# Designs tried in a protein design run: peptides against a protein of PDB entry 8HF1. Part 185

Target 1, 320 residues: chain A of PDB entry 8HF1
Amino acid sequence: NVMLYATKPTEVMVSFPHQEQVLTVTRLISAEIEKFYVSLDLMNIGVQPIRRSKSLQCLRDPSKKSFVKQLFNDFLYQMKEYGIYAASIAIISLIVEFDIKRRQAETLSVKLMHRTALTLCEKIRHLLVQKLQDMTYDDDDDNVNTEEVIMNFSTPKVQRFLMSLKVSFADKDPKDICCLVFVERRYTCKCIYGLLLNYIQSTPELRNVLTPQFMVGRNNISPDFESVLERKWQKSAIQQFRDGNANLMICSSVLEEGIDVQACNHVFILDPVKTFNMYVQSKGRARTTEAKFVLFTADKEREKTIQQIYQYRKAHNDIA

## One batch from the design tools (peptide; made by RFdiffusion4, then SolubleMPNN)

Design b2_p22_3_s3 (from b2_p22_3, 13 letters changed)
Fold by OpenDDE base, seed 2:
Structure b2_p22_3_s3 (fold): chain B 320 residues (1-320), chain A 22 residues (1-22)
Amino acid sequence: as target 1 above (320 residues)
Amino acid sequence: DKKKKLEELKEEIRKELATPLK
């Protein structure tokens, strides 16, 4: 009877100050989006004929307006939670999506709606990039991707996350690293991935150490809507992580039962742990010797977070 | 000044990462 001493990961909690980035640019962007919502509500895009095309998409938002609002609301959330630098990356994903939707528009009115949304995204992008450049003496667009700019325009949570990566992995052998980063939302995976690429490239101690990938969990609500490209990308990202070509994986869901991911030595929970299942499944990936399970919490919510983690630990020990 | 603040943050994070949640 080899008692598999399941080496319980060391749980760590990193605290961050609750500082709202009250920048004039974020207020301007929020006001422009709200003004756009008023304009969007007034747009007559016509009753889209419910084409009985088997795509469940036509059933959820016949007006396509709710989808536009969802993307901007997700952007606003991301700007608030991760900061202006993350927002400058996130807005590019909106630009791409609205350009695709503009090209695929079946009616002139829908085409105009997506064009108006796209124009707003370009304005937002310009405002964000200009604000990032205000810290750089050189007019060169590439100078916005420095460690200093990334850190200065990230939220205290993201600053501590990035610094935690730097402290944990500076000058280590890439082969000794197997890191998972959990986030709440699907779009956050791509944004944090883009942020990490730029941060790693700007940080000499990490440049040849960390190779990030991301994976978006299957949306149980509409597996049929995952583009063939997204499915191919997910398979490639998982394979790169299995092969050791990537050593940091960003995930929005606990890798579903059946995605065999190797035992990790680091698990970072960037967003709050909202469920017992998320706690158990994410912690259960930290299986190596000396594995770390790192949580991030606002100072104001530290005590509540500690109590919640103790409850989850107790419940996990009672089932195990 | 900014560099000093980043080093202070780095040392804070190092201490937090070394402290197990009891």
Scores: peptide ipSAE 0.588, ipTM 0.954, DockQ to the pose 0.838
Fold by OpenDDE base, seed 3:
Structure b2_p22_3_s3 (fold): chain B 320 residues (1-320), chain A 22 residues (1-22)
Amino acid sequence: as target 1 above (320 residues)
Amino acid sequence: DKKKKLEELKEEIRKELATPLK
């Protein structure tokens, strides 16, 4: 029960300017996804064979189209919230998912739908990678994974987060670090993990200091083989973090589900705190002496965020 | 210019991380 030990971590708020990256490539990608949605709505994917056995009504399974739209909407959100560099990593996860769904397709029409989505993802990936390369002046260094490229193509929020890690952990003993990073969405965990691997590798002061892992919530939707692999991977990632083989863990709301993670000295909240439970559960992991609980806020939302945190502090003190 | 802006950002973040939310 996380509520029983009244640990009082130092709460810190880092502000960032609200800058919309108005890039031509971002507008082009958004327009291509919108055109694809119009095409997707016109596609006749037919009835699934499993439903044909019980009713003669050719009900289109809207769930397959809605899932495709959800993945692209999550991608658009990540591109907006984290930037073009993060989007170049996020698009790979969509490519993998649509290739799996294309191979598992029971009908030619469903197979074609997932193939069309996959072709769009490959086009988006090419546009993103080309834009990352346009800033590397040296024709000989195709390496888009430099500290400069990552920082320049990240949102102000992500820039402040990466700089906060560099300031907090540069040249420290990896054994003295136990860090949690909370994000709202499941897909953001994988995206931020991939971004951190590249940033740590490109930053000499962090290369032998930080070893990241991530945890993804259980998908209640698919009892399939993927759920068994995800469960095995989650157990392995948690064990590596307990054994000290990893010292930074990226989490979504998974820690609310009762995952027993050790006491941490740093907790970063990358996305807005939306609930009192999220506040208590995440803050309750910052248990060591001198533990820090770090929040990120846009300058325009700073006052509203401060008032919300004071309300949560008051409510937490009234229950403790 | 970019290096100077990055060092200014680093110093700003150092100050914010040292300032408790009262």
Scores: peptide ipSAE 0.585, ipTM 0.953, DockQ to the pose 0.834
Fold by OpenDDE base, seed 1:
Structure b2_p22_3_s3 (fold): chain B 320 residues (1-320), chain A 22 residues (1-22)
Amino acid sequence: as target 1 above (320 residues)
Amino acid sequence: DKKKKLEELKEEIRKELATPLK
């Protein structure tokens, strides 16, 4: 038994300046959402039956208001963490969700609540798109999906992530690439996927090199709430990645749930590593020769992040 | 000016990606 020493991936840390995007548009959007929350709290949507079922189904009936607030809070997080370009993609997912919920509304009051949320999302979308257009020098090219626009309206973290992809994969053979991108939140997978599609399409060196997909873990919410479409998408995305039809996969906690993904040569951790399990599982996918495990950290948090990684390395070596 | 900054960033990232975390 030749113990093929699994070549430990080369760990790399990419630092980024902590820059809060102090854009007037982000302040306006935040203020509009806050005003909406005040209005939402005043809405009478009736008493939701507290489903007393002790099962994990109790998480199903967050007050229909709480779910609306969660989606907008998730959007605000994406706008802050990834920038206004990512936010312009993220808001579309909210529009789709609120339109579905509006159509499925059992009462006029709930229908009106989702309609009001949808109207706010359309306003936010318009504000974001307008701001993206204001920076396009060519008045004639309504295309906000250029490399320059994406880079200018992304956070320093996302800029460095995109540039890391460009540096790592420019003009490479697609067959030689097996890349994982880990994000913390499920909804971020789809947002970063949309951003990557546009970035790859706008970047000649990547157009025929990277084919992204995304997968999201199973919600601890019953598999019954995953739309049949989402489940079909996930299965298709995993299969495309296994077949080599996709060579970059964006995922959240999916690997913790026992989804077998092939050995990769690149693993990018876009969000902070919060758990030892996430560190071990994500790093354990970087198993090819010369595999890279790339972490992104704010400059202000670099030392803390390094110390945490050393602790995780030590703990991993003590178990292995 | 923006193009120059992007090329500078590209070179920084190239160096960081080539530097193992010790």
Scores: peptide ipSAE 0.589, ipTM 0.954, DockQ to the pose 0.837
Fold by OpenDDE base, seed 5:
Structure b2_p22_3_s3 (fold): chain B 320 residues (1-320), chain A 22 residues (1-22)
Amino acid sequence: as target 1 above (320 residues)
Amino acid sequence: DKKKKLEELKEEIRKELATPLK
């Protein structure tokens, strides 16, 4: 029995200040979304035909209103957790989604609902972009994608994550890097991917060093067009990461579904570790010699997070 | 001032990344 000395990754805890920066723009956006929810609840969109699809899609609101609210709630979460810059990227994905749903609408009332949601997204996009431009005094969209703008309009958590990438990977050989970034929510994968593309392009020390990709879990909500494109994207992204054409992969709970990803030398957990399974699976990807497993925590939650990680370590050592 | 704060943050992060969770 060759005892595979699984080299245990070095665990690191990065702390960030718990500052709720309540910007006027974020309050305005939240208030506009709440007003929209009141309006949405008053909309008569009729009874939607219950297509008896045999799959346990518990989340198909036949009214499609819950899906609209879910997308805006996910946006509000991203704006709160990752900041205004991340929100400016996240809103584009909502615009794309509502435009698709507007075109696919079977009734005029449903078409109008998605059009109203789309109009709100365009207003939110304008408010976010205007706020990013207020720092540069330049009307040029290229000026909002600088390292300085990205850092200043990101939350303390995201600032420390980006700085951790810069410190870890500045001027490294891209072939020596195999990095995973775990996030809680599927929608965050695309948002952080877009943020990282812009950050890497604006940071000379990371240009030609980091090539990001993202994986999204299977969408149980939308079986049709999005699920095929997403499955194709997921397969392509995994293949690029296996072939070394990408060296940083952003993923959610997708690795829980048995996706075989290569051994990595860096694993970043951007969001809190909520389950023992997530801890074991994510840590179990950091298998190279000198692998790092990096956690981010608010200063106020540091002690609680450390105790939880020690419990997970103990439980993992008792099973291994 | 902003550049100095970013360099201070960079040095803080370098120290944290070098400190294993014991």
Scores: peptide ipSAE 0.589, ipTM 0.954, DockQ to the pose 0.834

Design b2_p22_3_s4 (from b2_p22_3, 12 letters changed)
Fold by OpenDDE base, seed 5:
Structure b2_p22_3_s4 (fold): chain B 320 residues (1-320), chain A 22 residues (1-22)
Amino acid sequence: as target 1 above (320 residues)
Amino acid sequence: KKEEELKKLEEEIKAELATPLQ
């Protein structure tokens, strides 16, 4: 029971300016996705057979079109919340997913739908990579994975998160680090993991200090689509973090399902704390005497966030 | 200029990370 540990971590709030990235490339990508939605709505893919498993009802739009739209909406959210660099990583996950769905397609119409989605993802990937390359002055250095490129094409929230990691962990002993990073959405775990791998590799002060891993919660909507690979990955990731082979774990609500992880000295909440349960569960992982619990907030929402955290602190103290 | 802006941001974040939320 996470509630029993009396060690109150030091709570910290890092503020970031609310900047809407008004980049021409993000507008072009959004417009191409909207055009694709219009085309997708006009696609006749026929009535898909309703397989009567009770658990799968919500994702069974009989057209599978809702799932395609969900993946692109999730991508648009990544691009908005984390920036163009994170979007260049996120789009690869969509490419992989649509290629799998294209291969698994039972009909030519469904195969064509996933092929059209895949073609759009490749176009989006090209637009993103081209925009990342526009900052490399040297036409010959295709290395879009520099600290400078990552920082410039990340949102103010992600910039402050990365800099908070640099300030917190530069030149530390890897054994003294046990860090959790909480994100709201499952797909963000993998996106931020890929971003962190590149950032750590490009940042000398972190390269031999931080070893990231990620956990994705079980897809309760489609346990049949949880690849044997995802379940193996989750078990391996947890074991690496327990064995100290990974010292930074990116997770969503996975820890609410009773995954026992060791006591951590750092907990970062990258996305807004929406529930009291998330606050208690995440904060309850910061159990060392020097533990830090770091929140990120937009300047415009700082006061509202502070008030919400005080309400959660009060409610936690009334139950403990 | 850009390095100075990043250094300034690092100093600001260092100060925020050192300040407990009361």
Scores: peptide ipSAE 0.562, ipTM 0.946, DockQ to the pose 0.846
Fold by OpenDDE base, seed 4:
Structure b2_p22_3_s4 (fold): chain B 320 residues (1-320), chain A 22 residues (1-22)
Amino acid sequence: as target 1 above (320 residues)
Amino acid sequence: KKEEELKKLEEEIKAELATPLQ
């Protein structure tokens, strides 16, 4: 029981313009994924042997095609919500996952399916990297990991998030920082982690100030199928954050799992607050004196978001 | 230009982060 002590963190709302960056590259990538889905649906991979391990595996598409589509759909979401720079990191995670699945394939047809997915991921990676290089002034500096490139190829939401970190933590003692960043999707944790590593390394004012870590929520669908490695990694990440070896934690829905995380002085909600439970639990981590609870909203949705937060505040005060 | 835009954005974010949601 995290006793929700009625901590009154300062709630802040950062606005961002709704820019649909209609980049030609994002349209090309989306069209290539759609073509791949048509090809994937035509692939006969046979009936996969239902591994007789317990009941919840039956929700895994026996074709393993749904998992492939899920990864690409999550990639498309990350590209849209976080931008091309974040997408260039996200695609690497797909490459790694599909290569593992290709090597673990029990049939030639499944191996071929994952090989085709990998070929598409490499094409997407090339298109993304080429687009990031178009803004490098020096043809010789293949360093797409500059503050300028990261900012230019991030969505307005991510730009404001990164700038909010810079403003909040520039010239602070690392020991005085305990920051949580909440995201909706588990795969976004790793993507934003990679983006933050590069941003911190490119931003002198944040070098040696912020040490990020991430944690993914347990798969509610199959806690038994969390690899022993993922569970060990989660425990290590939490321990590093408790010990102060990491001072920024990126997490998705992890508070619902009763993970004991220390009181934080900053809580950033990068994705929309969709539920009262998410509001109360995330806000309930901002427990220190002068704690900030920072929300991001599109300008067009600002009023609606404000009204929703006031309703959540009222409901929280009625139960506290 | 881009540096000036980033600096402007930084000042806007400083102001928003200093303004409590009422």
Scores: peptide ipSAE 0.562, ipTM 0.946, DockQ to the pose 0.826
Fold by OpenDDE base, seed 3:
Structure b2_p22_3_s4 (fold): chain B 320 residues (1-320), chain A 22 residues (1-22)
Amino acid sequence: as target 1 above (320 residues)
Amino acid sequence: KKEEELKKLEEEIKAELATPLQ
């Protein structure tokens, strides 16, 4: 029971400027997705057979137009929230998903819909990679994964998150580190994981210090489509973190499912804390005497965030 | 300039990470 351990971590708040990075490439990508939505609405995909699965959860048939729009909306959110570098990683996950759906398509019309979505993802990937290369003088593809490129094409929130990791963990013993990073969305876990792998590899002070893993919650999409591979990956990632072979774990709201992870000395909340349950469950993982619970807030939302954290702290002390 | 801005940001973050939320 996470509520029983009265070890109060030190709560810390890191502020970032609210800069809308209005890049021309971001506007172009958004406009191409909006044009695609108009085209998608005009596509005749036929009447999808209502799989009469008694579970109301099966209403998100992956063959539906709404699922395609959801994936692109999640991509647009990640591009806005984390930046162009994170978007270049996120788009690869959409490419993989739409290629799987294209292969699994039961009808020619559904196959064509997923093919059109895939073609748009490849165009978006090209626009993102070209923009990352504009800052590299050398044509070598390996040059886009430098600390400078990652920092320049990340949002102020992500820049402060990466720098907070560098300041917290530079040249430390890997055995003394047990870190959790919380994000709101399932797809963000894999995106931030890929970003962290490249950042750690480009940062000498972290290269042999941090070993990241990620864990994604159970898909609200039917447990039948949770690939045996995804379940194996989750078990392996948790085991590596328990064995100390990984010392940083990226999680979505999954810790509500009671995944017993060891006591951590650092908990980073990359996205806004929206619920009291999220606050208690995430804070309750920071159990060491020197444990830190780090929040990120926009300067504009700082006062509102502080007031919300004080309300949650008070409510938590009244229950303890 | 960029390196000086990054060093300034590092010192700001170091100060924030050392300051408990009261």
Scores: peptide ipSAE 0.559, ipTM 0.945, DockQ to the pose 0.857
Fold by OpenDDE base, seed 1:
Structure b2_p22_3_s4 (fold): chain B 320 residues (1-320), chain A 22 residues (1-22)
Amino acid sequence: as target 1 above (320 residues)
Amino acid sequence: KKEEELKKLEEEIKAELATPLQ
């Protein structure tokens, strides 16, 4: 019962300006996805035969169109919330997923749908990478993974998150660090993980200090091969974090009850705290005497966020 | 200029990270 530990971590709130990155490339990408949705709605995918072995999710959308739209909507969210650098990483996950779905397609129409989605993802990737290269004037993909490029093409929230890691952990002993980063969405874990790998590699003060891992909540609904790989990855990532081989863990808000993660000294909440349960569960992981619980808020939402945290603190104290 | 902006941001964040949410 995470509620029983009256851990009093130091709660901190880092503010960021509410600046939407109004890039022409983001508008172009959004417009291409909207055009693709119109095309997708017109695609005759037919009724897929309900095989008894298909997951409940296959029963909900026999055409698989809703799943395709979900992935692109999650991508658009990541591009908006984290910036175009994060989007360049996020699109790779879509490419991998659509290629797997294309290969697994039982019909030519479904195969074509996933192929069209994949072609769009490759176009989006090219547009993003080209925009990142505008700073380096170099054709080498490795040159887009600099601290400068990452910072310039990240949202103000992500900039402050990355800098908060730098300030918190620069030149520290890796053994003294036990950090959790909470994000709302499953796909954000992979995106922020890839971003952090590149940022840490490009930041000398962090390169030998932070070893990130990520875990996503178990999607109990999909017995698919991807879900097996993700379950294996999750088990490995948790074990590495327990063994101290990783000292930063990126988690979706669905930390399953029963992932006994060690007492952490830092907990970062990258996305807004939407529920009391998320607040208590995430805060309840910050168990060391000097533990920090760091929130990120837009300046416009600062007061509302403060009041919400005070309400959660009060409610937590009333249950204890 | 960009490096100075990053350094300023680092100082601002350091101050925020040192300030408990009261």
Scores: peptide ipSAE 0.545, ipTM 0.943, DockQ to the pose 0.835; fails the geometry check

